# Ledger of designs, part 46: peptides against a protein of PDB entry 7BBL

Target 1, 86 residues: chain A of PDB entry 7BBL
Amino acid sequence: IAQESLESQEQRARAALRERYLRSLLAMVGHQVSFTLHEGVRVAAHFGATDLDVANFYVSQLQTPIGVQAEALLRCSDIISYTFKP

## One batch from the design tools (peptide; made by RFdiffusion4, then SolubleMPNN)

Design b2_p12_8_s1 (from b2_p12_8, 9 letters changed)
Fold by OpenDDE base, seed 3:
Structure b2_p12_8_s1 (fold): chain B 86 residues (1-86), chain A 12 residues (1-12)
Amino acid sequence: as target 1 above (86 residues)
Amino acid sequence: SIEAEIARLRAV
């Protein structure tokens, strides 16, 4: 049996990670999510939707250090990580 | 859509 090329192995690994990410987005809908932003800032919000092309998170009840915003847009580039309970 | 992209990834 021919050995799978290194490039093919890397491609499968990237695809697996991408799928995990996408599935997490689907599972996130309607749940409160904790977001870690730059400089150690952490916020919590209810996830509404995301636009993969625009790279934005549309959220509600965003709890920030200075107050709560009813609706907000988080840029993916500002987000380091997120956690939530499925 | 997210579902469509997942389907494409699985097809590879």
Scores: peptide ipSAE 0.290, ipTM 0.831, DockQ to the pose 0.694; fails the geometry check
Fold by OpenDDE base, seed 5:
Structure b2_p12_8_s1 (fold): chain B 86 residues (1-86), chain A 12 residues (1-12)
Amino acid sequence: as target 1 above (86 residues)
Amino acid sequence: SIEAEIARLRAV
């Protein structure tokens, strides 16, 4: 029987993870999201939008250790993880 | 769009 190559399996796995990521972005629109940043910093913000090309999160009411920012831009590369309730 | 990209991933 024909067997899928290792490279093809890896490509399908990456595609599946990418789809899950994209679906999570759709699900978090309008919700408050908890973000974990570098050095153990945790913030919360309402998710507005993402620019897939620029790799930015556009958020509002960003709660930080030193105060609240009405509107803010978070670079995706600075985010370790996020959680939210759908 | 995100929806369009998801559709493309499924079509491959």
Scores: peptide ipSAE 0.282, ipTM 0.829, DockQ to the pose 0.687
Fold by OpenDDE base, seed 1:
Structure b2_p12_8_s1 (fold): chain B 86 residues (1-86), chain A 12 residues (1-12)
Amino acid sequence: as target 1 above (86 residues)
Amino acid sequence: SIEAEIARLRAV
């Protein structure tokens, strides 16, 4: 049985991670999400939608260290990680 | 579309 190349294995792994990411976006709709940003900043917000092309998160009730924003746009490049309860 | 991209990834 021929083993697939390391490059092919890596490609499949990347595809699997991308799918997991996309499914997490679908799952977080309607839920409060905790975002970890740079420099240890953590915020929480209700997820509304994302722009796949621009890689932005459209959220509501964004709880920041200095107050709450009714509506906000989070750039994916500013986000290190996120957690939520499905 | 998120679902469309997922389908594309699975098809590869």
Scores: peptide ipSAE 0.290, ipTM 0.832, DockQ to the pose 0.754
Fold by OpenDDE base, seed 2:
Structure b2_p12_8_s1 (fold): chain B 86 residues (1-86), chain A 12 residues (1-12)
Amino acid sequence: as target 1 above (86 residues)
Amino acid sequence: SIEAEIARLRAV
């Protein structure tokens, strides 16, 4: 049996990580999510939706260090990590 | 959609 190439193994690993990411987005819909941003900034918001093409999180009740914003867009590029309870 | 992308990933 021919052994799978390293390149193919890496491709499958990347696909698995992408799927896990996408499933986490589905799981967080309607939940409050804690986001870690750059420079140690942390915010919390209720997740509404995301546009994969635009790379934005559409959120509500965004709690920032300076106040609460009812509706907001978080750029995915600004987010280091997030956590939530499914 | 997210569901469609997941399906595409599995099809590769």
Scores: peptide ipSAE 0.293, ipTM 0.831, DockQ to the pose 0.733

Design b2_p12_8_s2 (from b2_p12_8, 8 letters changed)
Fold by OpenDDE base, seed 3:
Structure b2_p12_8_s2 (fold): chain B 86 residues (1-86), chain A 12 residues (1-12)
Amino acid sequence: as target 1 above (86 residues)
Amino acid sequence: SIEAEIERLRAV
């Protein structure tokens, strides 16, 4: 009986998580998203698009602790997590 | 393309 290696199983698990992430990006287009940044800072914005190559989120109506920005770029490295209602 | 990458992941 051929058994798949542990490394191969882990590879499939990582691929499944990656697909889940990508599908979430598609689902959030046009929706308001809540982003958790460093130091407990939370912002909300309408998601426009992402650039996977540069790892940027293009958003509008960014609500920050000090005001609202009509348009903004969020670096993926600054984002800890996000949530939205599909 | 996000869609293209999803398709590539499914193909493997």
Scores: peptide ipSAE 0.311, ipTM 0.837, DockQ to the pose 0.673
Fold by OpenDDE base, seed 4:
Structure b2_p12_8_s2 (fold): chain B 86 residues (1-86), chain A 12 residues (1-12)
Amino acid sequence: as target 1 above (86 residues)
Amino acid sequence: SIEAEIERLRAV
């Protein structure tokens, strides 16, 4: 049986990961999300929206070590990981 | 939109 090329397999894998990411964004709308940032910083915020082109997270009630920000913009590049309850 | 992008990924 013909085997799919390695490059094609990798392409499908990347597409699958991208889809999972996008689905997670849809799922987290309106929910509180815990974000792990650099330097061991963890914050929590309610997810509002994202701009896929700019790669920004628009959040509210951002709980930081120094206080709460009513509205905030998180850059995707600042985020290592996130978790939330759907 | 996110939904549209997901759909495009499936189509490829």
Scores: peptide ipSAE 0.310, ipTM 0.836, DockQ to the pose 0.716; fails the geometry check
Fold by OpenDDE base, seed 1:
Structure b2_p12_8_s2 (fold): chain B 86 residues (1-86), chain A 12 residues (1-12)
Amino acid sequence: as target 1 above (86 residues)
Amino acid sequence: SIEAEIERLRAV
């Protein structure tokens, strides 16, 4: 029988993951988020917004090991993972 | 789309 190509399957999988990611961003607004950065560094901050290409996270009350930053910018490329309570 | 919505509502 005819089967969907591997490339098509992968495309659908990527699309599903992307949608899940975007929905998480939407749900993240107004919540405190725990971010895991490289070298095991973990920070927490309130999510405010992202830029148009979702390359940066604009956050407030960023709690770092060396103090709290009222306003901060986190590069998405620096983030390994994040967790939050919807 | 959801992406467009996020861009419109959450972009700085």
Scores: peptide ipSAE 0.275, ipTM 0.823, DockQ to the pose 0.124
Fold by OpenDDE base, seed 5:
Structure b2_p12_8_s2 (fold): chain B 86 residues (1-86), chain A 12 residues (1-12)
Amino acid sequence: as target 1 above (86 residues)
Amino acid sequence: SIEAEIERLRAV
């Protein structure tokens, strides 16, 4: 029985994770998303769009601890995790 | 596009 190489397995795993990520972005459209940022900060916002090249989240109605921003840009590097209900 | 990248990933 042919056995896939470790490198090939890792390649498939990376591709699968990337696909899941991209599909989650598509699923966010029109939904409020809860973002977990650094230092235990949590914010909620309506998803607008992402730029895969720049790695940014364009959101609206961003609820922060000190108020609401109508429009905002979240850098992916600042986001630890996110949750939403499809 | 996102859809195009997904298709590319599946094709590899």
Scores: peptide ipSAE 0.307, ipTM 0.835, DockQ to the pose 0.768

Design b2_p12_8_s3 (from b2_p12_8, 7 letters changed)
Fold by OpenDDE base, seed 4:
Structure b2_p12_8_s3 (fold): chain B 86 residues (1-86), chain A 12 residues (1-12)
Amino acid sequence: as target 1 above (86 residues)
Amino acid sequence: ALEAEIEQLRAV
């Protein structure tokens, strides 16, 4: 039987994860997203757009522990995970 | 660009 290499399997797995990520970005447009940040901080914001090159999330109505920011930019490096309802 | 990348990753 034809068997793909481990490297090929890993490549496909990475591609699948990337696709899921990108599709999630499309799905969250206009929705409120809950973000888990470092130090156990959780924020919620309406998703606007992303800059894939710079890895930024452009959001509105960012609910933070100290108040609401009308407009904000979240760096991907600050985000551990996120969840939303499509 | 995003849509194009998704299309490129889509299985044939």
Scores: peptide ipSAE 0.196, ipTM 0.770, DockQ to the pose 0.630
Fold by OpenDDE base, seed 3:
Structure b2_p12_8_s3 (fold): chain B 86 residues (1-86), chain A 12 residues (1-12)
Amino acid sequence: as target 1 above (86 residues)
Amino acid sequence: ALEAEIEQLRAV
């Protein structure tokens, strides 16, 4: 029985993680999402869209520690994690 | 396109 190479196993693992990420983006459209940013900052916003090439999240009703922004752009590099109810 | 990329990953 031919054993799958280590490189092939790693490739499949990366593909699986990428698919899970992309599916989460589709699932969060139109929902309120809680974002964890650097330095323990947490914000909530309604998810509109993302641009995979630019690595940005387009959101509305962004609740921040200092107020609410009707429309906002979050850079993916500023986001540590996110949660939402599908 | 998100949907297209997801479908491509499934085909592997």
Scores: peptide ipSAE 0.199, ipTM 0.779, DockQ to the pose 0.722
Fold by OpenDDE base, seed 1:
Structure b2_p12_8_s3 (fold): chain B 86 residues (1-86), chain A 12 residues (1-12)
Amino acid sequence: as target 1 above (86 residues)
Amino acid sequence: ALEAEIEQLRAV
């Protein structure tokens, strides 16, 4: 059995990462998510939805260092990582 | 659209 090419292996790896990302978005619906932003800023919010085209996070009860926002829009480009309990 | 993309990724 011939070994898969390096390019094909990389493509599968990228696809697997994308799938994991998308599944995490589905899993976080209705949950509180902790977001790590740039400069070490951490916020928590209830996940509502995403705009897949623009890659925005629509959240509620966003806990920031200076207060709570009832509704907020987080740009994906501002997010380094996130964690939640499924 | 999200579910469709996930399914497409699995098919590759």
Scores: peptide ipSAE 0.207, ipTM 0.783, DockQ to the pose 0.809
Fold by OpenDDE base, seed 5:
Structure b2_p12_8_s3 (fold): chain B 86 residues (1-86), chain A 12 residues (1-12)
Amino acid sequence: as target 1 above (86 residues)
Amino acid sequence: ALEAEIEQLRAV
């Protein structure tokens, strides 16, 4: 039987990860999310929306070590990971 | 749109 090429397997893997990411964003709407940033900084915020073109997270009630911001913009490149309960 | 991209990824 014909075997799928390594390149094709990698393409499927990337597609699966992208789909999982996008579905995660959809599931995140309206939930509080815990974000891990650089230097061990952790913040929590209510997820509003994302801008895929600019790669930004629009959030509210951002809890930081120095206070709470009612509205905030998080750059995706500043985020190491996030967790939330769907 | 997110939904459109997800659908494109499925449409092999």
Scores: peptide ipSAE 0.203, ipTM 0.780, DockQ to the pose 0.693

Design b2_p12_8_s4 (from b2_p12_8, 8 letters changed)
Fold by OpenDDE base, seed 1:
Structure b2_p12_8_s4 (fold): chain B 86 residues (1-86), chain A 12 residues (1-12)
Amino acid sequence: as target 1 above (86 residues)
Amino acid sequence: ALEARIAELRAV
């Protein structure tokens, strides 16, 4: 029986995850998002946009442990996960 | 720490 190579399987998996990610970004626009960050930090913010090249999240009304920032930039590398209601 | 990074962004 013919089997797909491991490399091909990984490529398909990456493509599927990337598609899911991009769709989540589109669905996120204008909604409040809860971000789980490193060191146990959680913040909430309204999602505006993302710069896929710079890997930044442009958000508003960022609720942080030390205050609210009207507009802010979250580094993608700071984010572990996020949740939102589409 | 991450809080420091948040503070940096507010300062900019």
Scores: peptide ipSAE 0.104, ipTM 0.687, DockQ to the pose 0.021
Fold by OpenDDE base, seed 3:
Structure b2_p12_8_s4 (fold): chain B 86 residues (1-86), chain A 12 residues (1-12)
Amino acid sequence: as target 1 above (86 residues)
Amino acid sequence: ALEARIAELRAV
């Protein structure tokens, strides 16, 4: 049987990462999430939803050094990583 | 945009 092409292997790798990301979004709904932003900034907030078209995270109870913001919008492009307990 | 927010957070 013929070997899978390099392009097909790369496609499967990207698809696997995308699937993990999407499952993560489903799992974090309603949970407090710790977000790592650029320049060492870290915030925590309850995850509400994402807008895949606008590439935003809708969150509540955003914890910042100056206080808690009841509702906030985080740009996906500003987020380096996130963690949460399912 | 983020830079302004980051600056605000670091001020404290």
Scores: peptide ipSAE 0.099, ipTM 0.687, DockQ to the pose 0.018
Fold by OpenDDE base, seed 4:
Structure b2_p12_8_s4 (fold): chain B 86 residues (1-86), chain A 12 residues (1-12)
Amino acid sequence: as target 1 above (86 residues)
Amino acid sequence: ALEARIAELRAV
């Protein structure tokens, strides 16, 4: 039986993760999202949009330890994880 | 600047 190469398996895995990521972005539109940032910082904000090329999250009502920002930009590289209720 | 804002968050 023909077996898929390890490289092909890894490629499919990456593609699946990418698809899951993109679907999560679609699902979080308009919802409040909890973001975990580096150094234990956690913030909550309503997701607006993302710039896939710049890898930024455009959010509103960003709740931070130092106050609320009406509009804000979160760099994807600063985000460890996020959770939300669809 | 964005970097400064992120730094503020991390400083807390």
Scores: peptide ipSAE 0.091, ipTM 0.685, DockQ to the pose 0.022
Fold by OpenDDE base, seed 2:
Structure b2_p12_8_s4 (fold): chain B 86 residues (1-86), chain A 12 residues (1-12)
Amino acid sequence: as target 1 above (86 residues)
Amino acid sequence: ALEARIAELRAV
């Protein structure tokens, strides 16, 4: 039995991570998510949806250090990490 | 700088 190439193994690993990410997004819908941004800024918001092509998070009730915004778009490039309770 | 960008989003 021929061993699977390293390239093929890496491809499967990336696919698995992508699936986990997408499923996590589905689990986030309607829940409050805590986002860690650059410069030590942390915000919380209710997750609505993402636009995978535009790389934005569509959120509501965004709690920021300068106040609350009812509706907002968070740029994925601004996000270091996020946590939520499924 | 990041807070400034958040403020801009509120202004729009």
Scores: peptide ipSAE 0.101, ipTM 0.683, DockQ to the pose 0.020

## One batch from the design tools (peptide; made by RFdiffusion4, then SolubleMPNN)

Design b2_p13_3_s1 (from b2_p13_3 with A3E A4E A11E)
Fold by OpenDDE base, seed 3:
Structure b2_p13_3_s1 (fold): chain B 86 residues (1-86), chain A 13 residues (1-13)
Amino acid sequence: as target 1 above (86 residues)
Amino acid sequence: SLEELEAEYREAT
C-alpha cells in the first residue's frame, strides 16, 4: 500500500486551512461578526469588505467598550479570531 | 493570527 509522504500530507493540510479562510470571508458578508482582539478585548461589527493585500477588514457599526463607530478599519494583525452566525 | 492565515492563502494563489 503506497503511503503519502509526510510532506505531502502537511501540504494538503495547509491547503485545506487556506480554503477554509476564504470560505469564511465569503460567509461573513452581510453578517455581524464578533472579533477577539489582543488583551482580551472583544468587539462586534458588520462586515463590509477585506483588503487581502493590505490585510485590513472594513467594517461598520463597530461596537467597542467605549462606544460605537459607524465605520472602522481593523487590521488583521490585531485580530486573533472571529465568530459569526452563518 | 488572521494576518498569518491570510498570508498563507496569498502564497497559495
Scores: peptide ipSAE 0.033, ipTM 0.645, DockQ to the pose 0.079
Fold by OpenDDE base, seed 1:
Order: C-alpha cells, then sequence, then structure tokens
Structure b2_p13_3_s1 (fold): chain B 86 residues (1-86), chain A 13 residues (1-13)
C-alpha cells in the first residue's frame, strides 16, 4: 500500500492554505469583511487592498466598538480570522 | 491566525 509521507501531506496542506488565502483576498475586494481580532474584539470594514510584503490590510469604514474610522490599516498580526460573503 | 497563513503564503512566493 503506497502511503503518502507525512512531509508530502504537510506540503499539500500548506499549499491548500496558501491557495485559499490568495483566493480569499481576491474575493473580498469591494466587500465588507468582518475581522476577529485579539481579546474577542470584532470589527467590520470594506476591503481595499493588502500589502503582502508589509503584512497590512488597507480598509475603509472600519467599524470598531468605539466608533467608525473612514480609513484604516490593519496589521495581519492583529487579525485572527475574517469572514465575508462574496 | 491570519499572520500565520500569510507567512505561509509569502514563503511560497
Amino acid sequence: as target 1 above (86 residues)
Amino acid sequence: SLEELEAEYREAT
């Protein structure tokens, strides 16, 4: 029985995540996205663009618990997850 | 986390 190596399985898993990430970035353009941040903080914003090199999300109409920011930059390190409807 | 996912993507490109 040919069993796929652990290394091969991990490689496929990483590749799938990379593809999913890229596709999600493309799909969220022009949409409102709900971001989950640390400490249970949730915000919503219209997606503008990402800078993969700098690991930033450029968004507009950021709805935070304390108000709305017209323009904002979210650090990817501050984001746990996000959801949106394409 | 998103940071981890992006890091994986950046490593592949």
Scores: peptide ipSAE 0.035, ipTM 0.647, DockQ to the pose 0.081
Fold by OpenDDE base, seed 2:
Structure b2_p13_3_s1 (fold): chain B 86 residues (1-86), chain A 13 residues (1-13)
Amino acid sequence: as target 1 above (86 residues)
Amino acid sequence: SLEELEAEYREAT
């Protein structure tokens, strides 16, 4: 029985993750998102947009442990995970 | 990490 190569399987897996990433960005528009940052820090913010080439999230009403920022940039490198209700 | 996921996306486009 013909089986898909390991490289092809990995390629499909990466493609699926990339698609999920893109769709999540679209679904986040206009919603509050909860972000998990390093060292267990958790923040919430309303998603505005992302800059794919710069790897920044443009957000509003960022709720942090030290207060609320009306507008802010979150670096993708600072984000471990996120959740939201579409 | 999210950075890693975005990097994979950028490399693929």
Scores: peptide ipSAE 0.034, ipTM 0.640, DockQ to the pose 0.078
Fold by OpenDDE base, seed 5:
Structure b2_p13_3_s1 (fold): chain B 86 residues (1-86), chain A 13 residues (1-13)
Amino acid sequence: as target 1 above (86 residues)
Amino acid sequence: SLEELEAEYREAT
């Protein structure tokens, strides 16, 4: 009957988002991903792997406005958002 | 499995 504390609710919300994030990473495997970077830059790349601790994205065939990088590292701090079709 | 997790994610989104 007692409502969860605000802190507990927030903790659950964060946990749910973390789980969803991890699931998204797994779902991303083998797919092309569109990344939105700072200053509105959008790039597309094939997902390779990530370092879960620091959320570094190791990608291939990174399509940028100025060309294609065969392999690249996208740091979490560089990424605003990402989208893909599972 | 990865496939199962992907399916769960897809269903949840």
Scores: peptide ipSAE 0.025, ipTM 0.555, DockQ to the pose 0.082

Design b2_p13_3_s2 (from b2_p13_3 with S1R A3E A4E)
Fold by OpenDDE base, seed 1:
Structure b2_p13_3_s2 (fold): chain B 86 residues (1-86), chain A 13 residues (1-13)
Amino acid sequence: as target 1 above (86 residues)
Amino acid sequence: RLEELEAEYRAAT
């Protein structure tokens, strides 16, 4: 059987990652999310919305190591990973 | 990592 090219494999992998990302955003709506930031900083916040073009998360009740912000903007570039209970 | 997922998303749009 003809082997799939490396670029085709990479394309499928990227498509899967993009789909997972988008589905994750939908699943986050209305939930508290734990965000892992750089330098070992962890925060939690309720997900409100995202601006995919600007790469920002609009969240509420942001719990930081030094306090809570009722409303906040998180830059996606600052986020390493996140977890939540669907 | 989130930044990698976002980068792939941006590249596709």
Scores: peptide ipSAE 0.031, ipTM 0.640, DockQ to the pose 0.075
Fold by OpenDDE base, seed 3:
Structure b2_p13_3_s2 (fold): chain B 86 residues (1-86), chain A 13 residues (1-13)
Amino acid sequence: as target 1 above (86 residues)
Amino acid sequence: RLEELEAEYRAAT
């Protein structure tokens, strides 16, 4: 019985994660998203667009602990995770 | 982290 190599299995797993990431971006359009930032800070905002090369999220109605920003830029490097209702 | 996953995606495309 031919067995797939460990390296091949890992490659498929990484590819699946990359695909999930891309699909999440598409599904995020037009929805309010909850972002988890460093040190337990959580914010909510409406997703506008991303710049994959620059690694930025362009959002609107950003709700922060100290107020609401009509438009804002979130760097992907500052984002640990995000959740939203499709 | 999100950035790491995004970086992997960019490297693969």
Scores: peptide ipSAE 0.031, ipTM 0.631, DockQ to the pose 0.078
Fold by OpenDDE base, seed 5:
Structure b2_p13_3_s2 (fold): chain B 86 residues (1-86), chain A 13 residues (1-13)
Amino acid sequence: as target 1 above (86 residues)
Amino acid sequence: RLEELEAEYRAAT
């Protein structure tokens, strides 16, 4: 009958999502990732590293509609979503 | 926390 407070439930939910996110970063290592950016732009790049606190993605071979960037930085504010095959 | 998470991830895969 002990029911968690709403705040506690929300905290747990956020923690679970954070954990899933971090696990996804680990799974992303060495894989090509498809990123959905603003304005409907989709790009693909090889994952290099990330700043875990800021969620900046350091990638290589960034394929854009206008060419390939050997190395690039994708800020979390630029990214709507990402997908990859584990 | 991250080290623990990494350990759990490795164990799960």
Scores: peptide ipSAE 0.025, ipTM 0.529, DockQ to the pose 0.188
Fold by OpenDDE base, seed 4:
Structure b2_p13_3_s2 (fold): chain B 86 residues (1-86), chain A 13 residues (1-13)
Amino acid sequence: as target 1 above (86 residues)
Amino acid sequence: RLEELEAEYRAAT
C-alpha cells in the first residue's frame, strides 16, 4: 500500500497548526486575551488585529505589571501562549 | 514565538 512520506506528513501537520492558529485569531477578535510572554511575564489585552507578515498583535487596554497601555504592539516572537474566553 | 504559540493553542484545545 502507498504511504504518505515523512515530508508530506510534516507539511500536513504544519498546515493544520497554521489553520488552527488562524482560526484562533478570528475567534479572539473583540475579546480580552491573556498572553504569556517570555520569562513568565503575563499580560492581558483586548485583541484588535494582527499583521501576519511581521507577526504582530495590535491590542488595546494592555494590562502590564507596571500599568495599563491604551494601545500597544505585541510581537508574536515575544508571545509564548495565550488564552481567552470564547 | 509563533511556533510555540501554535503549539500551545493546539495543546489548549
Scores: peptide ipSAE 0.030, ipTM 0.630, DockQ to the pose 0.056

Design b2_p13_3_s3 (from b2_p13_3, 4 letters changed)
Fold by OpenDDE base, seed 1:
Parts: structure tokens; sequence; C-alpha cells
Structure b2_p13_3_s3 (fold): chain B 86 residues (1-86), chain A 13 residues (1-13)
């Protein structure tokens, strides 16, 4: 049985992760999301949308340790993880 | 923007 190449396995894994990510974004629309940022910072916000290349999160009612921002932009690179209830 | 994301998701699934 010809084993799938390592490159092909990595490609499938990357595709599966991308699919799961996109699915989570779609499920997140209109929900409050808890974001974990660098240095243990946690914020909560309502998810609105992403930009075309999914580089930024457009959010509302961003609750930070310093205060609430009515509208904000979160860069994907600033986000370590997130949780929400669908 | 949502429509493009949905289109990409549908392409991958």
Amino acid sequence: as target 1 above (86 residues)
Amino acid sequence: RLAELEAEYRRLT
C-alpha cells in the first residue's frame, strides 16, 4: 500500500484546520466571544465580521480590563484562542 | 465579507 507522502498528509491537516477555523467564524457571527490574547489578557466581544483575507476581526462591545470599546479591530495575530457558545 | 468567507468554507468542504 503506497503510503501517503508527508507533504500530502501536512496538506490535508492544514486544510482540515482551515475548514474548522472558517466554520468557527461562521458559527461565531452575532455571538459574544471570549478571546485570549498575549500575556494572559482576556477580552470579550460580539463578533461582527472579518476582512477578506481573514486577517482582522471586526467586533463590537469589546470588554477589556481597561474599559469597553463600542467598536474595535482585533488582529488575528494578537489572538491565541477563543471560546463561544453557539 | 461574510459571503466570501462562506464561499471559501464551501470550497473547502
Scores: peptide ipSAE 0.023, ipTM 0.582, DockQ to the pose 0.205
Fold by OpenDDE base, seed 4:
Structure b2_p13_3_s3 (fold): chain B 86 residues (1-86), chain A 13 residues (1-13)
Amino acid sequence: as target 1 above (86 residues)
Amino acid sequence: RLAELEAEYRRLT
């Protein structure tokens, strides 16, 4: 049985992670999402869209500690994690 | 955009 190379295994793992990520984005559409940002900052917003190439989240009704923004852009680099209820 | 995300998801599944 030819063992799959380590590189091939890593490539499959990356593909599986990408699939799971994309699936989560599809499931997020139309839901309120809680985002954890740096320095323990947590915000909630309705997910509108993402730009996969630019790595941005387009959100609405962004609830921040200092107020609500009707529309906002979240950079993926600023996001540590997110949760939502399907 | 959502359409691009859906297209990419369909390529991975």
Scores: peptide ipSAE 0.023, ipTM 0.580, DockQ to the pose 0.205
Fold by OpenDDE base, seed 2:
Structure b2_p13_3_s3 (fold): chain B 86 residues (1-86), chain A 13 residues (1-13)
Amino acid sequence: as target 1 above (86 residues)
Amino acid sequence: RLAELEAEYRRLT
């Protein structure tokens, strides 16, 4: 069996990570998500939608350290990580 | 499969 090239292996790895990410977005719909932002800021919000191209998260009931926003836009660049229960 | 998943996501949002 010919060994797959390094480039092909990396392409598969990137595709698998992207698929996993997209599956997480699908699973996130209708759930409360905990987001970790820069400087240790943590927020929780209900996930509404995202733009796959712009990577914006449209959320509701955003619980921040300074109050609650009924609707908000989180930019991907502001987010370090997120967790939720599917 | 990836393109299908992206298309599915776009239909839900």
Scores: peptide ipSAE 0.022, ipTM 0.560, DockQ to the pose 0.823; fails the geometry check
Fold by OpenDDE base, seed 3:
Parts: sequence; C-alpha cells; structure tokens
Structure b2_p13_3_s3 (fold): chain B 86 residues (1-86), chain A 13 residues (1-13)
Amino acid sequence: as target 1 above (86 residues)
Amino acid sequence: RLAELEAEYRRLT
C-alpha cells in the first residue's frame, strides 16, 4: 500500500479549503454579509461580486459606524472573517 | 447553475 506523503496530504487539504472558500463566495451572492475587519470593526453589506485576481469584494449598502455607503470596495486583505445566512 | 452551487455548498457545511 503506497502511503501518501505528508506533502501530498497537505496539498489535498489546501485544495479542499480553497474549494470551500470559492463555494462560499458563490453562495454569498445577493445576501447580506457581516464582515469583521481589523481592530474589532464590524460592517454589514450586500454582496455583489469578487475580483479573484485583485482579491476585492464589491458590495452595496455598506453599513459603517459613520453611515451607509451605497457602493463600496473591500479589500480581502482587510477582512478577518465573514458570516452570512445562505 | 448558481443555485446548484449554493446547494452543494450547503451540503458541505
């Protein structure tokens, strides 16, 4: 029985996490999403689309501590986590 | 196609 190498197991685990992430983006379309940003800042917005190459979220009705923005761009690097109801 | 992918995601979560 050829034992799969540790490196191959890690590669499969990374691929599975990437697939789960991409499927979450598809499921998020048209839903209100809660985003957790740095320093404990939380915002809510309707998800429109992502730019997978630039790693951006295009959102609408962004609720911030200082008001609502009709349209906004969130960089993935600024996002710690997100939650939504599918 | 989108609804199918959403359904697959819900099965995996």
Scores: peptide ipSAE 0.022, ipTM 0.576, DockQ to the pose 0.082

